# Peptides against a protein of PDB entry 5KEZ, part 243

Target 1, 320 residues: chain A of PDB entry 5KEZ
Amino acid sequence: NVAIYNPFRPWWERYQPVSYKLCTRSGNEDEFRNMVTRCNNVGVRIYVDAVINHMCGNAVSAGTSSTCGSYFNPGSRDFPAVPYSGWDFNDGKCKTGSGDIENYNDATQVRDCRLTGLLDLALEKDYVRSKIAEYMNHLIDIGVAGFRLDASKHMWPGDIKAILDKLHNLNSNWFPAGSKPFIYQEVIDLGGEPIKSSDYFGNGRVTEFKYGAKLGTVIRKWNGEKMSYLKNWGEGWGFVPSDRALVFVDNHDNQRGHGAGGASILTFWDARLYKMAVGFMLAHPYGFTRVMSSYRWPRQFQNGNDVNDWVGPPNNNGVI

## One batch from the design tools (peptide; made by RFdiffusion4, then SolubleMPNN)

Design b2_p25_7_s2 (from b2_p25_7, 15 letters changed)
Fold by OpenDDE base, seed 2:
Structure b2_p25_7_s2 (fold): chain B 320 residues (1-320), chain A 25 residues (1-25)
Amino acid sequence: as target 1 above (320 residues)
Amino acid sequence: DAYPGIFWSFLPGGPGAARGLTYYK
């Protein structure tokens, strides 16, 4: 991924890929292989956060400022380490003035335009699908158990399916022969927009963002909410079917979120309430549960916004 | 260089999108 120095090595640089090389500030491929092997040997499975919707931001300067030193040029859409070129992006499809998503009520913009400047891959192309599949298959062959598909809302479900159909079975050294990778898709569906979580059920599980938001309001006792109202928690609250849901109290994004409704999310910053929420989630049968492991950073609020929301995990001069 | 801020809209009537990113330059 790109190496960002202003601010200094933010967490979100990891979501700006310039190659599919397993070479980042967290380590190299050999170290990753070693970790996967050691984890699998004790029954701990690895799921990779796969960023396959886009490459890095269009405004990032060309050069070799990347975690593995790979050259890239966002301006010309040149990512030779893949390789991708200008033919592999949706620039010609997006009809907005900025090239970015401007209206989330326009499903075509959401899928074909850039997510906040991130170069949008043309996932309709078999070439692009194959390059992504090769990346994911490499991980599968190493021994990972599955994937979180980042920014799935911004990909056409059919394109995702086409990629998934190219995937290998899991590594038989640790998984039963014929096992398929576990897939869960990040889709933010809080209602009111044309793209629905149900559009993605055919590909795997979907993140249920209503879960943490609503649970937060209940535990905080906002608007007269009571724990007793959780009697029909799950589908009864309008959530997706349990067998399609991946649930969580918080994630790295909404720990840093702001705006309307964002304050309902419980995080480790509110330790007591957070423990209650996580405990409830783990005890309740609805959905597949995910627990957040995070870190403290020096929050600095200005005009209601944390200006240090970019801060990544503890590191030594950028190396984790 | 620009970096993004994140907006989360969980309530009706909020700014347009459930998730909004703002770049700071």
Scores: peptide ipSAE 0.030, ipTM 0.709, DockQ to the pose 0.048
Fold by OpenDDE base, seed 1:
Structure b2_p25_7_s2 (fold): chain B 320 residues (1-320), chain A 25 residues (1-25)
Amino acid sequence: as target 1 above (320 residues)
Amino acid sequence: DAYPGIFWSFLPGGPGAARGLTYYK
């Protein structure tokens, strides 16, 4: 991914790929392979946060400032380490003046325009699908058990399916023959927008962001909410079907959120309430549960915003 | 150069949650 130095190596640089090489501040490919093997040998399975919707930001300077030293040029859409070129992006398909998503009520913009400046891959092209599948298959062959598909809301469900149809079975050294990768898709659907979580049910599970948002309000006792109202928690609250839901109290994004809805999210900063929420989640049968393991950073609020929300996790590979 | 950071934006009266853009300079 891109190596960003201002601010100094933020967490979100990990979501700006310039290649599909397994070479980041988290380690190199050999280290990753060793980890996967060790984990599998003791029954701990690994899923990968796969960033396949986009490459890096359009405004990033060209060069070799990347974690694996690969050259890239966002201006010309040149990513030779893949390789991708200008033919592999949705620049001509997006009709907004900025090239970015400007209206989230326009499903076409949401899928075909850049997410916050991130160069949007043309996933309708078989070439692009194949390059992504090759990346994911390499991980499958290493021994991962599945994937979180980042920014799935911004990809057409059919394009995702086309990629998934190219995937290998899981590595038979650790998984039963014929096993398929575990897939869950990040789709932010709190209602009020045209893109729905149900659009993606055919590809795998979907993140249910209503879960953490609503549970937060209940645990915080906002607006007279009571724990007794959780009697029909799950589908009764308008959430997706349990067998399609991946649920969580918080994630790395909404830990750094703000506003009315963002304020409801419980995090480790609210230790007592957070424990209550996580305990409830683990006890309740609805959905497939995910527990967050995060880190502290030196928060500094200015005008209601944490100016240090960029701070990444501690590491000893910052030199790369 | 300015680099985009991503955060959750929950605006009152708006549609569902969307990723907001923050630039760092």
Scores: peptide ipSAE 0.033, ipTM 0.704, DockQ to the pose 0.057
Fold by OpenDDE base, seed 4:
Structure b2_p25_7_s2 (fold): chain B 320 residues (1-320), chain A 25 residues (1-25)
Amino acid sequence: as target 1 above (320 residues)
Amino acid sequence: DAYPGIFWSFLPGGPGAARGLTYYK
C-alpha cells in the first residue's frame, strides 16, 4: 500500500493498495505464511481484510513511496505491480462532476464513483476480477480461512459473486476437502438509503451496523431505553437474519467517532459500559460475533472531532 | 418510537473519508 508520511503512517494507509504483494508494515510474505501456519496448527483461523473495491487515492503523488517499493501513478491510473492501467477503472462510468460519490441516495454513484477519492476498480471486467481472484487464491493457498470484503457496499453484488466463483477450496492441510472460504461483507445499512444489506446475502454474511448503534443507546440508557427491551434482540429489532449477520460493538471506523453509528457507539474508552456491551454480545446467540482488539492513542478534540483519529498501531519508526 | 434513534457520524466527504484523505497541516 501507499506509505503516507503526513500524517506519519496513519492506520488508513493500509486501505490504499498499490499492489497485491504481501509486503507491508506488518511484515513480508514469509513472515505472514509463518504466522498462518502457526495459528492453523493450534486451531486459530485467519481471515483477511481484503481491499478489492479500489486502489489508492487519486491525489497521491506518483512514485515508489509504498510499503513494498512498487512504483505507482494514480494520475495515469498506472499500477504496474498488478498490473492495472486506465482501462481497469470506472473513470468513464462515473458521471459526477468530481468523480467522487456525491449522493449516497444514488446507488449507481455509490458503486461506480470513487469513495472519497479512492480510485474505483472496474469490477465488471473479467481481467480485474481475475487479478483479484489470483490475490485471494494466493492467500487461500497459504492457509487463510476466509475474508472480510472491505467496502462491499461500493461493489455490485454480481461482481462480487463473479470473483467468489473463481476462488479455490481451502487448503486441505488444515481444512476438510472441499471447504469454501468464509465470507463476510462490510455493508453499512442503517436504513434510509437505496442499497440494502439483503442485496449481498447471496455472497455471504454482512456486517450489521444497527447492532452496535442500538446496543449503545440501550447500555447508555438514552431515550428511556432499558435492558429489558433486549428480550427480542436480533430480528425482533429489525436486524438482518441471524445466519447472515456479523455483529460487533465497535470497529476501527466508528471507534474513532466517524462512520456508521455515531455517538452511541461504545468503545474501550468507556470501559465499564463497553464491557457490559461486549459481555452481552458474547452471551447472546444472535449473529456471528466479532470482538475488537485495539490500542490507545493521544486523542485531541477540536470542534467535536479527534484530530488524531489517524494514529496507527504502536510501531518502531513506522514498522509494526 | 419503540426503538432508539439512529445516529450518523461522518468526516467531511462521507463514509470512508478517513481512508481517502490526508490531513492538511
Scores: peptide ipSAE 0.029, ipTM 0.681, DockQ to the pose 0.095; fails the geometry check
Fold by OpenDDE base, seed 3:
Structure b2_p25_7_s2 (fold): chain B 320 residues (1-320), chain A 25 residues (1-25)
Amino acid sequence: as target 1 above (320 residues)
Amino acid sequence: DAYPGIFWSFLPGGPGAARGLTYYK
């Protein structure tokens, strides 16, 4: 991915890929393979956060400022380490003036335009699908158990399916023969927008963001909410079917959220309430649970916004 | 240099982006 130095190595640089090389601030491919092997040998499975909707931001300077030193040029859409070229992006499809998503009530914009400047891959192309599948299959062959698909809301479900149909079975050294990768898709559906979580049920589980949002309001006792109202927690609260839901109290994004909605999310910053929420989540049978492991950073609020929300995990000169 | 900021909107029944990213050059 892009190596960003201003600010210094932010967490979000990981979501700006320039290649599919397993060479990042977390380590090289050999180290990753070793980790996966050691984890699998003790029954701990690895799921990769796969960034396949886009490459890096269109405004990033061309050069070799990347975690593996690969050259890239966002301006010309040149990513030779893949390789991708201008033919592999949706620039010609997006009809907005900026090239970015401007209206989230327009499903076509949400999927065909750039997410805040991130170069949008043309996932309708078999070439692009194949390059992504090769990346994911390499990980499968190493021994990962599945994937979180980042920014799934911004990809057409059919394109995702086409990629998934190219995937290998899991490595039989650790998984039963014929096992398929576990897939969960990041789809933010809180209602009010045309794209629905149900659009993605056919590909795997989806993130249920209503879970953490609503649980936060209840635990915080906002708006007169009571824990007794959780009697019909799950589908009774309008959530997706349990067998399609991946649930969580917070994630890396909404942990850094701000505004009226973001404030409801419980995080480790509110330790007592957070433990209550996580405890409830783990005790309740609804959905597949995910627990967050995070870190503290020097928060500095200006006008209600944390100006240091970019701060990455504790590191040694960018190396984790 | 690019700097993305993230904001969230969980307003009940409200239209608009549930997740907003701001991209700064």
Scores: peptide ipSAE 0.032, ipTM 0.718, DockQ to the pose 0.048

Design b2_p25_7_s3 (from b2_p25_7, 13 letters changed)
Fold by OpenDDE base, seed 5:
Order: C-alpha cells, then structure tokens, then sequence
Structure b2_p25_7_s3 (fold): chain B 320 residues (1-320), chain A 25 residues (1-25)
C-alpha cells in the first residue's frame, strides 16, 4: 500500500493498495505465512481484510513511496506491480463532475464512482476479476480460512460473485477437502438508501451495522430505550437473518465517531457500557459475532470531530 | 429509523468513507 507521511503513517493507508504483494508495515510474506501456519496448527483461523474495490487515492503522488517499494502512478492509473492500467478503472463510467461518489441515493454512483477519491477498479472486467482472484487464491494457498470484503457496498454483487467463483477450495493441510472460504461483506445499510444488505446475501454473510447502533442506543438509555426491549433482539428488530449476519459492537471506522452508527456506537472509551454490550453480544445467539481489539490514541476534538482519528496502531517510527 | 449522532455532512465521501479522504492524500 501507499506510505503516507502527512499525517504520519495513518491507519487508513492500509486501505490504499498499490499492489497485492504481502509486504507491509506488519511484515513480509514469509512472516505472514509463518503466522498463518502457527495459528492453523492450534485451531485459530485467519480471515483477511481484502481490499479489492479500489487502489490508492487519485491525489497521491507517483513514485515508489509504498510499503513494498513498488512503483505506482495514480494520475495515469498505472500500477505495474499488479499490473493495472487506465483500462482497469471506472473513470469513464462515473458520470459525476468530481469523479467521486456524490449521491448515495444513486446506486450507480455508489458502485462506479470513487469512494473518497480512491481509484475505482473496473470489476466488470474479467482481467480485473482474475487479478483479484489470484491475490485471494494466493492467500487461500497460504492457509487463510476466508475474507472480509472491504467496501462491498461499492461493488456490484454480481462482480463479487464472479470473483468468488474463481476461488479455490481451502488448503487441505488444515481444512477438509472441498471446504469453501468463509466470506463476509462490509455493507453499510442503515436504511434510507437504495443499496440493501439483502443484495449481497448470495455471496455470503454481511455486516449488520444496525446491531451496534441500536445496541448502543439501548445500553446508553437514549430515547427511552430499555434493556427489556431486547427480548426480541435480532430479526425482531428488523435486522438481517441471523445466518446472514456478522455482528459487532464497534469497528475501526465507527470507533472513531464518524462511521455508521454515529455517536451511539459503544467503544472501549466507555469501558463499563462497552463490556455490557460485548457481554450481551456474546451471550445472545443472533448472528456471527466479531470482537474488536483496538488501541488508545490521543483524541483531540474540534467542533465535535477528533482531529487525530488518523492515528494508527502503536508503532516505532512507522514500523508496527 | 433514527441513529443518533450521525452527521453525513461531515463525511465528504458519505457513509463508510473513512479510508483516507482525498484531502489527506
């Protein structure tokens, strides 16, 4: 991914890929392979956060300022380490003036335009699908158990399906023959927009962002909500079917106050309430549960916004 | 349904946009 120095090595640089090489601030491919092997050998499975909707931001300077030293040129859409070129992006399909998503009520913009300037891959192309599948299959070969598909809302479900259809069975060294990767898709559906979580049920589980938002409201006792109202928690609250839901109290985005769920989201900053929420989530049978592990950073609020929301994990001069 | 504390105006890229906004790149 790109190495960003202003601000200094933010967490979100990880979501701006310039190649599919497994060499980042976290380590190299050999170290990753070693970790996966050690984890699998004790029954701990690895699920990779796969960033396949886009490459890096269009405004990033060209050069070799990346975690693996690969050259890239966002201006010309040149990513030779893949390789991708201008033919592999949706620039010509997006009809907005900025090239970015401007209206989330326009499903075509949401899927064909750039997410906050991130160069949008043309996932309709078999070439692009194949390059992504090669990346994911390499991970499957290493021994990962499945994937979180980042920004799934911004990909056409059919394009995702086409990629998934190219995936190999899981590594038989650790998984039964014929095992399929576990897939869960990040789809932010809080209602009011044309794109729905149900559009993605055919590809695997989806994130249920209503879960953390509503649970936070209840535990905070906002709007007169009571814990007793959780008696029909799950589908009774309008959530997706349990067998399609991946549930969580918070994630890395909404933990920073500007993601889906808003101020209702409970985090480790509210330790007591957070423990209550996580305890409830783990005790209740609805959905497949995900527990957050995060870190403290020096929050600095200006006009209700944390100006240090970019701060990444503890590091030594950028090295984790 | 209402979700307290959501300010879409503060999110140039809309919901789920916290992946490095263009002005940070």
Amino acid sequence: as target 1 above (320 residues)
Amino acid sequence: EAYPGIDWSGLPGGPGAARGLTYYT
Scores: peptide ipSAE 0.066, ipTM 0.721, DockQ to the pose 0.090
Fold by OpenDDE base, seed 2:
Structure b2_p25_7_s3 (fold): chain B 320 residues (1-320), chain A 25 residues (1-25)
Amino acid sequence: as target 1 above (320 residues)
Amino acid sequence: EAYPGIDWSGLPGGPGAARGLTYYT
């Protein structure tokens, strides 16, 4: 991915890929392979946060400022380490003036235009699908158990399926023969937009962002909400079917006060309420649960926003 | 209104994950 130095190595640089090389500030491929093996050997499975909707931002300077030193040029859409070229992006398909998503009520824009400037891959192309599948298959062959598909809302479900159809079975050294990768898709659906979580049920589980948002309002006792209202928690609250839901109290985005959920989201900063929420989630049978493991950073609020929301995990001069 | 009751002021790029590019746009 791109190496950002201003601010200094933010968490979000990981979501701006320039290659599919397993070489980042967390380690190289050999170290990753070693970790996966050690984890699998004790029954801990690894799921990769796969960034396949896009490459890096269009405004990032060209050069070799990347975690593996690979050259890239956002301006010309040149990513030779893959390789991708201008033919592999949706620039000509997106019809907005900026090239970015401008109207989230237009499903075509949401999927064909750039997410906040991130160069949008042409997932309709078999070449692009194959390059992504090769990346994911390499991970599968190493021994990962599945994937979180980042920014799934911004990909056509059929394109996702086409990629998934190219995937290998899981590594039989640790998984039963014929096992398929566990897939959960990041789709932000809090209502009010044309793209729905149900559009993606055919590909795997979907993140249920209503879960953390609504649970936060209840536990905070906002607007007269009561814990007793949780008696029909799950589908009774309009959430997706339990067997399609990946549930969580917070994630890295909404833990920082933005993204889906807003101020209702409970985090470790409110320790007592957060423990209540996580405890409830783990005790309740609805959905597949995900527990957040985070870190403290020096928050500095200006006009209601944390200007240090970019701060990544503890590191040694950029190396984790 | 998309996502009624949710404050999106911290995400200038609209609903979804910022992924850092809000700092460049």
Scores: peptide ipSAE 0.057, ipTM 0.727, DockQ to the pose 0.086
Fold by OpenDDE base, seed 1:
Order: sequence, then structure tokens, then C-alpha cells
Structure b2_p25_7_s3 (fold): chain B 320 residues (1-320), chain A 25 residues (1-25)
Amino acid sequence: as target 1 above (320 residues)
Amino acid sequence: EAYPGIDWSGLPGGPGAARGLTYYT
């Protein structure tokens, strides 16, 4: 991914790819392969956060300032390490003045325009689909068990399906022959927008962001909410079907106030309430559960916003 | 209304994930 130095190596640079090479501040390919093998050997499975909707930000300077040293040029849409060119992005399809998503009530903008400036890949093209599939298949062959598909709301469900149809079976060294990768899709659907979680049910599970948002409200006792109201928790609260839901109390975005849920989201910063929420989630049968493992950072609030929300995880890999 | 009941005033770019907003680059 691109190496950002202002602010200094933020967590979110990991979501700005410039190649599909497996070398970041989290480790290199050999280290990753070793980790996957060791985990599989003791029954711990690995699911990769796959960033396949986009490449890096359009305003990032061209050069070799990346974790794998690959050259890239956002201005000309050149990513030779893949390779991608200007033909592989949705610039010509996006009709907004900025090139970014401007109206989330326009499904076409949401899927064909840039998410906060991130160069939007033309996933309708078989070439692009194949390059992504090659990346994911490389991971499957290493021994991963599946994927979180980042920014799925911003990809057409049919394009996702086309990519998934190109995927290998899981590695038979650890998985039964013919096993398929586990897929869950990040789709932020709190209602009020044309794109719905149900659009993606055919590809795998989806994130249910209503879960953490509503649970936070209940645990915080906001608006007169009571624990007794959780009697019909799940589908009774308007959530997606249990067998399509991936549920969580918080994620890396909304624990920083960025993603869906707002101030209702409970995090490790609210230790007592957070433990209550996580305990409830693990005890309740609704959905496939995910527990967060995060880190502390030096929060500094200015005008209600944490100016240090960019701080990445502790590591000793800063030379990459 | 996108994401009713959520205050997005503190998040440039509107609803969704930050993913390193271009405002920071």
C-alpha cells in the first residue's frame, strides 16, 4: 500500500493499495505464509480483509513511496505492479463534478464514483476481475479460509459474484476437498439509502451495522431503551436474516467515530458497557459473531473530534 | 435521509468508512 507520512503512517494507509504484493507494516509474504501455516496447524483459520474496490487516493503523489516499493501514479492511474492503467478505472462512468460520491441516495454514484477520493476500479471488466481473483487465489493457495470484502456496498453485486466464481477451492492440506472460501461483505446499511444489504445475500454474509448501533443505544439506556426490549433481538429488530448476518459491537472505523453507528457505538474505551455488550452478543444466537481486538492510542479531542484518530497499531516494522 | 439518527457532521465525506480521507493526504 501507499506509505503516508502526514500523518505519520496512519492505520488507514493499509486501505490504499498500489499493488497486490503481500508486504506491509504487518509483515512480508514469508511471515504471512508462516503465520497462516502455524494457525491452520492448530485449528485457527485466517480470513483476509481484501481491499478490491479501489486503489489509493487520487491525490497521493506519484513515486515509489509504498510498503513494497512499487511505483505508482494516481494522477495517470498507473499501477504497473498489477498492472492497472487508466482503462481499468471508473473515471468515465462517474458523472459527478468531483469524481467522488456526492449523493449516497444515487446508487450509481455509490458504486461508480470514488469513495472519498479512492480510485475506483472498473470491476465490470474481466481483466480487472481476473487480477483481483489472482490476488485472492494466491491467498487461498497459501491457506486462508476466506475473506472480508472491503467496501462491498461500493461494488456491484454481480461484479463480486464474477470474481468469486473465479476462486479456487481451499487448500486441501487443511480443508476438506472442494471447500469454498468463507465470504462476508462490508455493507453499511442503516436504512435510508437505495443500496440494501439484501442486494448482496447471494455472495455471502453481510455486516449488520444496525447491530452495534442499536445494541449501544440499549446498553447506554438512551431514549428510554431497556434490556427487556431485546426479547425479539435479531430479525425482530429489522436486522438481516441470521444466516446472512456478521455481527459485531464495534469495528476499526466506528470505534473512531468514522463508520456507521455514531456515538452509540460501544468500544473498549467504555470498558464496563463494552463488556456487557460483547457478553450479550456472544450469548445470543443471532448472526455470526466477530470480537474486536484493537489498541489504545493517545486521543486528543478538538471540537468534538479526535485529531489522533489516524494513529496506527504499535509495530516495529516502520522501515517498510 | 441517509442513516437516519446518525450525526455525520463530524465526518468529512459523509456516510461510510474513512479509509484515509483525501482531506488528510
Scores: peptide ipSAE 0.047, ipTM 0.722, DockQ to the pose 0.092
Fold by OpenDDE base, seed 4:
Structure b2_p25_7_s3 (fold): chain B 320 residues (1-320), chain A 25 residues (1-25)
Amino acid sequence: as target 1 above (320 residues)
Amino acid sequence: EAYPGIDWSGLPGGPGAARGLTYYT
């Protein structure tokens, strides 16, 4: 991914890929392979946060400022380490003036235009699908158990399916023969927009952002909400079917601001309430649970927003 | 129907996960 130095190595640089090489702030491919092996050997499975909707931001300077040293040129859409070129992006497909998503009530924009300036891959192309599948298959062959598909809301479900159809079975050294990768898709569906979580049920589980938002409201006792109202927690609260739900109290985004879930989201900063929420989540049978492991950073609030929300995990001069 | 009480203004680019806004780079 792009190496960002201003601000200094933010967490979100990980979501600006320039190649599918397994060299990042966390280590190189050999180290990753070693980690996966060691984890698998003790029954801990690895699920990769796969950033496949886009490459890096369109405004990033060309060069080799990347975690694996790969050259890239956002301006010309050149990512030779893949390789991708201008033919592999949705520049001509997006019809907005800016090239970015401008209206989230337009599903076509949401999927064909750039997410906050991130170069949007043309996932309709078999070439692009194949390159992504190759990346994911490499990980599968290393021994990962599945994937979180980042920004799935911004990909056409059919394109995702086409990629998933190219995936190998899991590595039989650790998984039963014929096992398929576990897929969960990040789709922010809090209602009010045309794209629905149900659009993605065919590909795997979907993040249920209503879960953390509603649970936060209840635990905080906002709007007269009571714990007793959780008797029909799950589908009874309008959430997606349990077998399609990936549930969580918070994630890295809404942990940091007014994103999906808003101020109701509980985080480790509110330790007592957070533990209550996480405890409830783990005890309740609804959905597949995900527990957040985060870190503290020097928060500085200005106008209700943390200006240091970019701060990444503890590191040694940018290396984790 | 928009989710009640959600303020999207804190996340430039609309309702979505922050992946590092391009003007920060």
Scores: peptide ipSAE 0.064, ipTM 0.726, DockQ to the pose 0.101; fails the geometry check

